Peptides against a protein of PDB entry 8BZL. Designs and how they scored, part 204

Target 1, 228 residues: chain A of PDB entry 8BZL
Amino acid sequence: SYDRAITVFSPDGHLFQVEYAQEAVKKGSTAVGVRGRDIVVLGVEKKSVAKLQDERTVRKICALDDNVCMAFAGLTADARIVINRARVECQSHRLTVEDPVTVEYITRYIASLKQRYTQSNGRRPFGISALIVGFDFDGTPRLYQTDPSGTYHAWKANAIGRGAKSVREFLEKNYTDEAIETDDLTIKLVIKALLEVVQSGGKNIELAVMRRDQSLKILNPEEIEKYV
Target 2, 242 residues: chain B of PDB entry 8BZL
Amino acid sequence: SRRYDSRTTIFSPEGRLYQVEYAMEAIGHAGTCLGILANDGVLLAAERRNIHKLLDEVFFSEKIYKLNEDMACSVAGITSDANVLTNELRLIAQRYLLQYQEPIPCEQLVTALCDIKQAYTQFGGKRPFGVSLLYIGWDKHYGFQLYQSDPSGNYGGWKATCIGNNSAAAVSMLKQDYKEGEMTLKSALALAIKVLNKTMDVSKLSAEKVEIATLTRENGKTVIRVLKQKEVEQLIKKHEEE

## One batch from the design tools (peptide; made by RFdiffusion4, then SolubleMPNN)

Design b1_p21_1_s1 (from b1_p21_1, 9 letters changed)
Fold by OpenDDE base, seed 5:
Structure b1_p21_1_s1 (fold): chain B 228 residues (1-228), chain C 242 residues (1-242), chain A 21 residues (1-21)
Amino acid sequence: as target 1 above (228 residues)
Amino acid sequence: as target 2 above (242 residues)
Amino acid sequence: MEEEENRKKALEKAIEDLYQA
């Protein structure tokens, strides 16, 4: 009975709706993020799109602003709400503060939004985790992760969704200063990490890179194959 | 009874707030946090549970948060709830400073947050925060202070206390070893290590698993310092030699 | 068992403080 109660504690002190939202995230496709020296890289597993579905409609990597992008795992509809709210906040911040958001700021905004949906009895948690990457104004690359509970942490590298455990274990072994010494090596690290869980090579990977003072670039399949 | 368990802010027929009790139960699973008041300072000591190699090292403290120049807190419970409350504490302190051009008194900051916690136990459609906090601070009114607050919005001042895992055992040890009027910051640090060594769910206490912050006064200024791992190692080593 | 007992004791105290304060 308590497991179906929205945003209430169980007798043993658990928030089952948050835990179940975390289980929904584990069913999502894999996403990975890596912070390099002067680059941030997001990679996602391309879901098998139905033969008649337009592949362009399934974007799992989204720009929040010119200096910030996000990948997610879990419920796409929930992600769209979070992305839209974050974009509005980024634009509002530019208008009111006359500077872009820091990656930490927008992460905290998203985290606080998620947390509020875990505390209102009239709302369910968001069924998404997110990797948020970008550059602060000082040119520092940042990577953050958020979960359905509204927790967030900064990472050097992390993964979310299906296969996240295997990808994380790979990154724990292979993330070194040498492995991120160049932009190309950092990209290669992300691809190798995703290949631990993605079958059929570079064709099933979507990769986005953001370099210092550059816009988000989505790599085409041919560009990805050069790193394989 | 079961019908009242799922409603966040209603009394049972027995006059119990089950959702508040369940929030308190959730805190019992959190890492241990200790606070000790000394004559020459205050300290927080907290268990670090999330040691992950890929965490960005920029996070100096997992469980200890600076609130302003004169206060810090430690948290036990749901991390996301803690983040919201910690942010609110900072905002309250900042608004007070801007309005009155002086730092907020320690107890006033604690009370302001406790009113928010209480509201989340009284207003419909909200759940209690699954968080207890320890607060350390200094102000011109009461000097060095240690407070504890829980999900109900209750708070109290303490000479030494513990929240989270094995808190009852820790409090029992603190009651036995705490010497009123004779507690130096140095002795408080030693006591913190002694208590953590017995109450943490670890085979051996290591500096990687413990965060310690001290709050002192130097030249009429509050100094909040997180101890370096090497300093914590020395404290652990000293305890192992006794 | 000892950890559960300690947790129960801590909770009982917190509940007592909640209602007897």
Scores: peptide ipSAE 0.344, ipTM 0.751, DockQ to the pose 0.109
Fold by OpenDDE base, seed 4:
Structure b1_p21_1_s1 (fold): chain B 228 residues (1-228), chain C 242 residues (1-242), chain A 21 residues (1-21)
Amino acid sequence: as target 1 above (228 residues)
Amino acid sequence: as target 2 above (242 residues)
Amino acid sequence: MEEEENRKKALEKAIEDLYQA
């Protein structure tokens, strides 16, 4: 069966392993990204961590570099591989080019990595989508999405994972220049978007904010509740 | 025969490369891309299927890629494969420029990529690229040029051609309406709109659903220009009035 | 049912995006 074969074309020209990897992403917890004027915001649905699980080990938002962070939906183990490779590339770029990566550059690197895993018959696709946000050296905020195929695009706002459709529908209605006029409004937009799919308010949301020339800040639950 | 369908780089008993054919099938599902060569320029016209409000419009073109100052391409097929190939084209062009201190000739760039495509059809553990490309360019050797390449690594020069969805119907229309030697860029643009209006699976062609780039020569320089939405709208309106 | 339809539509879109080059 072509669906069981590692990354071969079907007679109909489909890559079923890539499509199935995309289905794996849809089972993931929701992540949202929004680009503001001078801010980028990532929000994720907190999965109920078992009481015995160290919450520190369940990070869905991670820094790739000082100027770039990523949220993902799908297979956590696959995400760790991508994150580690991206971090190494960010450091390598700093050493070789003497500048931080652009958000587009590291997105393209991740996308190329994913694509290569769709083209080798000895490899399965990565079961992850990612939202990659950050600032270019010129202070321009960026948001990119990657999928299991290795496709990537730039976005003003987007969502991935289980609730992604509802979140995108909300963002399509509510993302305006006025809605992102301030940092606080942009944060509020992300929270409102996640609340379309997340039950029990701010306690089940993880929010990360990166402002121009600032490091990634993960908001605590109390900070999130101020925006609800 | 199905036993060979899942093997990437082997001939079937009848001498077919099924994975290459299946890669071509993948391209058939892609949005329509059209290329037309004129006496005074060359154009690409591509279907925009999905306009997302949240997409960052920073990309002047979704389906048309500038490769260097003298060349652009459009893609039909798997987007991720297209991104890899368009990046490789840029790298090849830059390496050539660095090595020879002159722009790569159009056909040499096309050939270099086609050799890569072919390798992915022959070497084990690799699948073909599910991408066809149209290339437009200018060089001092052949002037304005239009090329098409497929997943096999085959390529050809064209006066007008189409890839992606309904490509066969588009090519048939181009064969009927293309006037060799008399094609101006203006007439080529009109022909592109005419063909897209008939081949796109839309009741009404809109400027939002069409991306057009032209390559011309002005003052001894190549100019690659993506048409503004208003310009495309005017072309569509003119077609609706004829 | 809405989640399944939404998943199906998202799949269809993702498949479309896969082939939209």
Scores: peptide ipSAE 0.088, ipTM 0.730, DockQ to the pose 0.020
Fold by OpenDDE base, seed 3:
Formats: structure tokens, sequence, C-alpha cells
Structure b1_p21_1_s1 (fold): chain B 228 residues (1-228), chain C 242 residues (1-242), chain A 21 residues (1-21)
């Protein structure tokens, strides 16, 4: 019998390959997302880039479209497949519907893709969780999270990866309407949340900001240090 | 544990892909390959283990493959897997050229192969490729480039890196001696010889045991050149005199 | 032993790179 990747129910009703894919996500570097009033912010723990590695090729935050970006935790190669499929869908939607995708729409697309990989005999689940942020056409900021199972939910703030528990505990305590009152405060909240799990301060953080009617901005280290 | 070790492309209870890890372990036993990016070019240096006197003069090195006019790669790992992947790289590059009437960007070629590698880690009835690759190239977007890819389908850009046997020691030496922004192709060649001399398990480095290719730009064209044995001998001699 | 240790270190790093992404 070919050793097929089989996502099957256990006698107790568990999908072990999905659960084990979630364990793979927990090994990934931490990512955090926060929805502000007129801003969405993604922060990720920078993997210690080897001294001779090109930083350009080590990005954990990517644009899916002009109005949507994604961070992930888990298997980078798996993430690349999901990102590419999502980008194609975003472009297809613009061509066929003449409007950009809603953040919910593209999240649902990604979630459906993940779910199919849990149901297909001879495929393993994707070893990734994703935070998907952006703006709907009405200017509403959105944050969604997906997991290896293909579940998705909307969040005000959330975290994924190895430090996600500590970051979520921080956000549960510190996410208030006052803490997100301004764009700068929202950015500061994300940085503070990441600093709970990231050693050596702002140098090991990557931040992406999307404001209403603006493109994704990746903050440089100097810009991050201003918020620390 | 054994149930997850033997099954292709499944997660362990701890979220590990043991078949990918074992493919990476197999590469650790392969001959050393180095890549170094310079301001005026990029190089690959590879350990030649099979010195068969009866091998016909291979126009190209055993471990360094020309992919197109603008790219080459070196391979560490299972030779049969390497042949399949290098052929696929050539086909991808050719299809792109035919479709777009321009050469494929370096990173796009690397990514296309990495997506294939990834698929072999996700689909049942397939095993990971037991191969890591170094890619050198030039394109109009980023100029000279060096990439590394592994069995997982992960890749990264590098200024200098090593795969195969003694890769950790080689990377440590490269980190010490690589001068960012000041690396000429000449200095990169000298560094490659220095690193290989220390990391190859040989009493004496010889030109017969080393394959070196350089990628440069001349008159607005990419030139991929495999160094002649005499040129490699001169580099070794120069290193022995320093 | 040194070569085996170096291979082990390289593998450990590759594994870390696989999952700590």
Amino acid sequence: as target 1 above (228 residues)
Amino acid sequence: as target 2 above (242 residues)
Amino acid sequence: MEEEENRKKALEKAIEDLYQA
C-alpha cells in the first residue's frame, strides 16, 4: 500500500493530520494582527536571518492585493502555494466582478483551499495559519485568521505561531478602544505585543501597516524604533 | 514514531515532516557546493568526487548545470533526483522564454522549482527530492543573484552559502571572511578556494577535485564559464602561497 | 567525529529553518 497522506478520522473523531499540522504552526515564528479604527497592522517575529542571507527573500508579510495582506506561521513553502493561489483569485475577482475582493471573500477562498487539502485522500493539510488583514471597498478594516483545518474567524486582534499564547494574553489585557484610538497607538500596541516574545527589541520585528485608501507599507527598523 | 518516519508526506504528532528531514540528512553526506555573490559576478564551486579516468570530457561539470544563458545551478544530494530537477528547470525556463519572449527572472525560476519540490512534500505517493540546489544568475531586475533551495521547497537569496558535506563549517568561514560590498569575483574565487581547502576532507586540494563556474556580464550579455583545470590550479597555488 | 558533529549541526539548522519559518 502506498504510504499515502491520509487525513482520516480517528475512532474518537479526531483528524490527527490537522491537529499535527496545527503543531507545525506552533513551531513557526510569531505573527500578530491588530485591527485599528482606520488601520490594520501586521507584526511578525523576524527569524534570525543568517548574516549572509538576503533579507528580500525572507518576508513573512505579503500583499495578496492592493487592499489585502497576509502574515503566516508554519511551513514557508506551504504558505507560498496559498499566497500564489490567493493572488490569482484576487486578480480574477477584479477582472470578473470589477471590484477588489473583500477581506472576508479572500479569507473564505483560502479557508476553502485549506479545507480541501484536509479532505483529499493523498494530500496532507497545509502546515500554516494565516492572519489576513485589509480594507473592504467601503473602507472597513478587517482582520481574519485561518488555520490548517480551513476554519476562519474575524478578529479585533489575534496572534499565531510559537509565541501566540503570550501575545494573545497581552492583547486580551491591552486591546481597548483607547489603545487603538490612533494609528500610532495601534502600531505601538502591536510592537508591545510582539515584545512579549521577541528578544532584542525592535530589530527582530517586521511590521506592515495598511491605512484606509493606502497601500501596504512595510516599516523599516528605524521607523519601528520610534515606537519602542 | 516509526509509523510517521516511514510514511511519506505526513505530519508527526509533534508537527514534524520526518521524510523532509531525512532528505535533508541525506544531503549532508553529498559533496560540498559553494556559492558566492560578488559585485561583478557570481560563482559556484563544487567538490568533484567521481574522478573516473574513463569519463569522457564532460563539457560541463558533473555538479554544475547550465540552465539557460543567464542561470546555472549546482546540486548536492541524489544524482537521479538532481537530473530530474535540472531538466525541469531547463524546461520551465524554455517555456517562459517562448511564452514571454524574454528570459525568466532568476527568482521566478527558483520559485517554480520550489513549488514542485513542495508538492512532493504534500502529495501522497511522492517522496521529497533528496536534493539541495544553489542557483546563480543574472536578470535585469536584481542583477547578479545567488539562491539556495532545499527538499522542503524553501528557498532564500544569499551573498554566500554552502550545501552538502561540511556546509556548517563552510558557512561559518564564509561569515567570517565575506566582506559585504567589497567582494570582487577575484576575491570570491580566492575565498571559495580557501573554504574548500579547509572543508573538503582531503589532505591536499587539487584542481581535479574542484569544479568552479563563474557568471559575469560582458557587453550586455551573461557569460557562464567553467574554469579550466589550469585556472583552478593557479587559484589553489595562489592560496598555498598566502 | 568532527565531521559527524558538523553534519549534525547543519541538519539541526536545516530543521530549524524548516519549522521556525
Scores: peptide ipSAE 0.371, ipTM 0.762, DockQ to the pose 0.826

Design b1_p21_1_s1 (from b1_p21_1, 9 letters changed)
Fold by OpenDDE base, seed 1:
Structure b1_p21_1_s1 (fold): chain B 228 residues (1-228), chain C 242 residues (1-242), chain A 21 residues (1-21)
Amino acid sequence: as target 1 above (228 residues)
Amino acid sequence: as target 2 above (242 residues)
Amino acid sequence: MEEEENRKKALEKAIEDLYQA
């Protein structure tokens, strides 16, 4: 059975392990990314942290560098490997090129890493998709998505994980120049998009904002409620 | 689908890693391990299942391992896998100390092992480790810490948690009785005995069937202490009187 | 029966934590 092989082509040209890794991503909590004019916003469905769990260790949004952050959907342990490799590359780039990575560069690095795991004998694909947002050195906001195949594209807005279809449908209807005219409107758009799939309102949303020349800011629940 | 059970590092059509799930199932049959974080320390409590009179080595602890001067762990699952992982933890901690001339931060040690566990779920010709771990430690960054890791290489920080047999019931009891910000090590020890008494399938909890280790700070040093049988007996007796 | 149910619940939770993160 070709579907049981470690990432080989089926007779009909499918890479079943890549497709099945994409199914693993669909089980992950929803993440959304939106590129505004001078802001990038990541929102994630806050899984009910167990009462006794340290919230510090339950993060779906992480910084890769000062100018780049990532949200993911799928296998957390797989994501950690990708995040660590990306962080090392960001630091290496700063040391060797003397500039921070572009969002495209680090996305391409992550995509290439994922692709290698689809082509290497004795490795399964990464069970993660990622939304990568940030600012290039010229101040241009960027949003990219990667999937288990190592494919990547630039987006204005996108979503990954279990609620991604509904969130994308919402964004396709509501992403306009007017809807992203201000930072606050852009944040509001992300919250509204997540509310399509997140129950119990703003309490179950984690939101990260990166503005031009500013560090990643995770909004607290009270800050999120102001936009609801 | 059962046909995907035969390969260790493949996704099912539904995006599942069955070998990781089966490793988690195996851990559910292992002896109970508890971890509780307090304001003034952290503890591990573990069930002793193998009380064989012919055991020559009086192991001070069957299931609790000192990793370095600032960290210890308890294990639930396959003993051979646990021995490999605990040895690897010690090696990682030692290599870090030699390289940086300071103890490895607790979370970094946990993540380093979790990356190994993850690799055994992603690389062909390997099976997942049939082991979950609880880690207790102190570092200068976060103070007292409790972590849990599973066969997937996932981990989390906890105020209190349980792995192994009856873990769900234990976690439920911990959620009911754990008071955030008010937990002393003394109260944590009492809570550990309370939970073990209810979750261990024994008619009477005895000190011979329980291992307890505490991690505290004294004079700017970490102290890891396995409680003596008499100390555990006193804790059990105190619980029976309440 | 209660122990088996508890093990099943624990496993279900572990599986949920594995995939629904």
Scores: peptide ipSAE 0.403, ipTM 0.808, DockQ to the pose 0.817; fails the geometry check

Design b1_p21_1_s2 (from b1_p21_1, 12 letters changed)
Fold by OpenDDE base, seed 2:
Structure b1_p21_1_s2 (fold): chain B 228 residues (1-228), chain C 242 residues (1-242), chain A 21 residues (1-21)
Amino acid sequence: as target 1 above (228 residues)
Amino acid sequence: as target 2 above (242 residues)
Amino acid sequence: SAEEKDRKEALERAVEDLYQR
């Protein structure tokens, strides 16, 4: 039985399932990434945690390795699959190459995984975009974005999900060398960018920071309020 | 529009997975299941709809399944799908125990099944499972735990939650009456009866229509117990007297 | 019906969680 390829070209050359997966991402909560001089910052619109829900289980920013973390917009369950595969690859790389992955390497791995799901019979695309940030072993901060198609690019700053257009417009205006001169200024830039689209201020923001030679730090609400 | 709802789980032009949404809709027609986390234990309470006099005495709960010595679950949705998933949970838990010589952490078991559920939403020739689950458990990492999972493969930890028929009303009631940090298993049982009495479309709540299981720790061991009918009757009676 | 309204609300919540809305 030829399981009809779910993702096929239209007569005009469109991959509709990829485009529709991108529409799913656009409806997801906003995520922002900014590369500073010696810091990378991820911010995500915190969905109001339902009363009685355990906040521990509602994380939108995940570590892939000690030197790499990821935020995403779109389908949470799809993201979990990608995250798990990426974590396994990061560990495998450490075991086989004896060095941590570069941020580009793991981004390319994720992008290749996504691309395969656009070309494989009987698979739909992943309904996620991701912001992948971290440090290479040489201490260089990196930010990458990937989308449902499996494309990826390096960025100074970017946003995905709902409100991404407005956030990107803000970043295009406000991302300067002066605005990222310090770690604190970089964090403030991310918060200000998110506040363009997030209602109810800093309480609805999840923020993660990775500094050079440091592990991922998730900021608590009190720490976030200091930057507002 | 019909082209995207009748095929394998694909995205609509609006970025929706209609087959997953329809699986979630199907669960809304299933019997109510409640989970409540207490300081000294965790419980599941489930509506029993199939009371046929000719059914051989189901010695075992129809809706509550023991997964291992430290975990149990309840199911809302398609029974055949539930049987497949509960069996898979048991196999995963057993394989982990054999491999690591320790019980699987509660969240890891939940996530393992959720990855299976997700796969059934992404691979062609498969439909989503028409099942939501509540999981209760104990492990050395987080103690007593309550989780909920849906057809999408999403899951979350909860202090109290509900799936199935009238779940929104039940969740609303739980939000009002659940006292964080002060919930005993006894108070949780009373709350479960209170919520079921209001959410079940029955004139009178009876012990025959309710299954309750508790998970506690006794002498450093997990004890999973299905309440006897008489115990459930006493809980109902106590609620009626209040 | 009250039951239909409840199902709709429950579904809306589940869909919101599905898409991270």
Scores: peptide ipSAE 0.411, ipTM 0.768, DockQ to the pose 0.802
Fold by OpenDDE base, seed 5:
Structure b1_p21_1_s2 (fold): chain B 228 residues (1-228), chain C 242 residues (1-242), chain A 21 residues (1-21)
Amino acid sequence: as target 1 above (228 residues)
Amino acid sequence: as target 2 above (242 residues)
Amino acid sequence: SAEEKDRKEALERAVEDLYQR
């Protein structure tokens, strides 16, 4: 039986498959998330869509529910599984609890799912990190990050993928209360952060915005260029 | 290290899924499959490699499978894997129809199979399917559609694409010759013959070596038709005269 | 061979899509 444990501890206490999944994420396209005052913004490095490919089918930012959206870095097919499971949970929560999920709740759900895939025999870890943003029912904007291990933390701003280090360094320097004072400034901060690692400006950026009590809006290239 | 290549699909130290990559490599050795989206229809064209004189059943289609009334697919890769996946597609489509009393949307069927493919890349004791698929379909949401899926469970929508042998060359030709917004099914058929003639590892393209299916809408119904050998011969002849 | 080069190119594209590089 090929029930060989895929993820096992090394003698020195490492979970190599989790670490290797993190390496897969580090090679993925960059994603950035920023929590503003009354806005959450996700930005991703847009892979050039092949000529003759339908752009509709190439999305790195997706809604989990009306109040929550997610960007990811790493394996697209793995992400789809996580997204689908999260969407089902969001709907289930609405039915059972009669309220939308909190951003923390759905993050914890995703994190727990990932963790189980690090512990279950015959399963490899998910090769994805995710930035999960949205609004709690009280109107508080939230940003969470998850990794292949199933860890999660709340952030003011964060980045994942190949350019994450440079983007985080930029955000550490430039994320101030003044820099997020308005929605437009918050959007501009995300764009500037992505431009640290993305070549050729706004054409290679996908940007999504969720404002308080509003649905997820994906900005078109022309809208992005206004902030550049 | 080859140690990570021989096991169930696991991450290498550099974060690669080599078993998925090897499954993709296997598809490059398969016969060419081409899909082209037109304004008035969509087509699949596939290389027929198994022309055996002793085949009792004239396989009407070796590589093109009807999935339901609104969708068909072509396969490149391991035939046995293809049979399993095409059967699963039919089952998924049928279950959806029974549950919702409506045909499954094209992208949902593709996604459902892609989730299965992905699972075979994540669960132990399973190997990736050595198969890529092209899907053609019509639904009320997006009209005529063309999709491609690979062993990883990734998929995308296309105006024109190719899988299998010489797929990169075929895609390059399609990028050059495909005219967005002006593609008729007739022009798409001609383009398919042109591309196959250049990309198939044959000295001369013959109707015996090519399968073509078209999906059109007639009187509010989807019509999936496999072209007769004589029709394919006529297309080849027209191409040779140009 | 031209065919081998084509397979390599096709694989590279598929791998790039796999890892979203």
Scores: peptide ipSAE 0.424, ipTM 0.778, DockQ to the pose 0.789
Fold by OpenDDE base, seed 1:
Structure b1_p21_1_s2 (fold): chain B 228 residues (1-228), chain C 242 residues (1-242), chain A 21 residues (1-21)
Amino acid sequence: as target 1 above (228 residues)
Amino acid sequence: as target 2 above (242 residues)
Amino acid sequence: SAEEKDRKEALERAVEDLYQR
């Protein structure tokens, strides 16, 4: 069966291992990204941290560099590999080019990495999709999405994971210039979008905000509740 | 579908890695290992299953391994896989020390091994390691730490956790009795004995069937100590009197 | 058995963590 082979084409032109990796992503916790005017916001479904687990080690949103952060859906261990590679590339770029990466550049790097894992018969695809947000050096906010195939696109807003369909439907309806007119409105939009799929309100949401010329800020539960 | 069970490093149609799940299942049959973080130290407690009188090498610890001066681990799962991973941990720690002239941070050592584990779930011709590990350590960044890792290459930090046989029951008991911010090493030791006494399928807990190691700081140095049998006996006796 | 139930529960938790479910 072709679906048992690592990264081979079926007779009908399908890469089953890539499709199955996408199924792994669809079962992952929901993540949402929204590009505002001068802000980028990532929101994730907070899995109930097991009692006695250190919350520091259960982050679904991570910085790739000072100007770029990422959320993911799918296999956590796979995500760590991608994150580490991306961080190394961001630092390498700073050393070689003497400027931070653009959000597009690092997205393309991640996408290329994923694609290579779909082309090698000795490797399975990464079981992750990622939302990559940040600011270019010119202050332009960016949002990109990558999938297990290595495909990437720029978005105004998008979602990945198990609730992604419902969240996207909400964003398609509610993402307007008015809805992102202010930073607070943009944050509120992300929270509202996540509340379409997250039960028990703001307590089950992790939210990260990056403003122009500012570092990644993870909002605490009290800060999130102010927007609900 | 069982047809995906025979090949490593492939997704099922449902997006599952069955070989990783089966490796996790195998760990459920292994001897129990506990880890508890305290304010003044961290401990590992492990079940000794193989007490054979003809064993020539009295290994002071069957399941607890010193990794470096600041870290130790316990293992649940396939012994041969555990030996390979424990050796790799020591090598990683040594290489880091040689390169940077300082001990490897605890989480970095855990992550380095987890990247290896992950690779064995993604690269063709490899099988997952049938091993979960508990790590205890101290570093200047986070102080005393406890980590758990599994065959997937996933890991997390914990205040207290358990792997191996009856791990779910043990974790439940730890959740009930662990008091965040108030845990002393002494109370952690008592809690470890309490949990092991309930989770080990033995009529009576004996010191010969339990290994305990503590990691503390004394005079700015990390001290890793495996408790003597007599010390473990005293802990058991104290628990029986309560 | 109680032990089998425990293993099942432990496995379910591990699998949930594996897939971020």
Scores: peptide ipSAE 0.432, ipTM 0.806, DockQ to the pose 0.795

Design b1_p21_1_s2 (from b1_p21_1, 12 letters changed)
Fold by OpenDDE base, seed 3:
Structure b1_p21_1_s2 (fold): chain B 228 residues (1-228), chain C 242 residues (1-242), chain A 21 residues (1-21)
Amino acid sequence: as target 1 above (228 residues)
Amino acid sequence: as target 2 above (242 residues)
Amino acid sequence: SAEEKDRKEALERAVEDLYQR
């Protein structure tokens, strides 16, 4: 069975392990990214933290560098590996090139990493998709999405995970220049988009905002409720 | 579903890693391990299943391992896998100490091992480790800490948790009885005995079948102590009197 | 059995955490 070999082509030209990794992603918690004018926003479906669990250890949005952050859908342990590799690359780039990475550069690095794991006989694909947002050195906000195959594209707005279809449909209808005219409107758009699939309102949303020349800010529940 | 029992952890058509799930299932058959975080310390309590009369009564903790001066762990699952992982934890901690001249932060040690576990779920020719771990520790960043990790390389911080046999029941009991912000090490020990008495597959809880370790701070130093059998007997007796 | 039910619940929780479901 072609399914037993680590990422090989089927006779029909399918990479089954990549497709199956994409199925893993589709079952993951929803993440959404939106590029505003001078802001990038990531939102994720907050899984209810188990009673007695430390919330600090449950993160779905992370910084890759001062100018780049990432949300993911799929396998948490796989995501941690990708995040760590990306962070090392961001630091390496600063040391070697003396500039921070562009959002496209680090996305391409992550994509290349994922692609290599689809081609190595000794590795399975990563079971994650990622939304990567940030600012280039020229102050341009960027949003990229990458999947288990190592494919990546730039987006104005996108979503990944189990609610991605509904969230994308909402964004396709509601993402306008007017809807992102201000930072607050952009944040509101992300929250509204997540509310299409997240139950119990703002309490089950994690939201991160990066403004131009500012660090990543994770909003607290009270701050999120102001936009609901 | 059985078709993906290959030597390599691969995705099923449904996007599942069955080898990881099977490793998690195997842990459900292991002896119970509890961890409880208190204001003044943290503890591990573990079931001793292999009481063989011919085992040399060396003060050997079968289930609880000291990792460094500031951390210990307990294991549920395959003993051989546990030995490999606990040795790796010690090596990681020592390398960090050598490199930075300070003890490794608790979460960093946990994550380092979890990255290894994850790798064994992703690289060909390797199987997942059939082991879950509870970690107790102290560091200057977060104070007393309790972590749990599984075969996937996932981990989380906890106030109280359980792995191994009857873990769901144990967690339910912990959720009921754990008093956030009011938990002393003394009360945590009593809670551990209470939970073990109900969750261990034994007719009567005995000190010979339980290992307990506490981690405290004394005079600015971490103290890891395995309770003596007599101390455990006293805890059991106290519980029986309540 | 109660033990089987417990194992099932524990496994389900672990699987949910594995896949972030």
Scores: peptide ipSAE 0.407, ipTM 0.766, DockQ to the pose 0.797

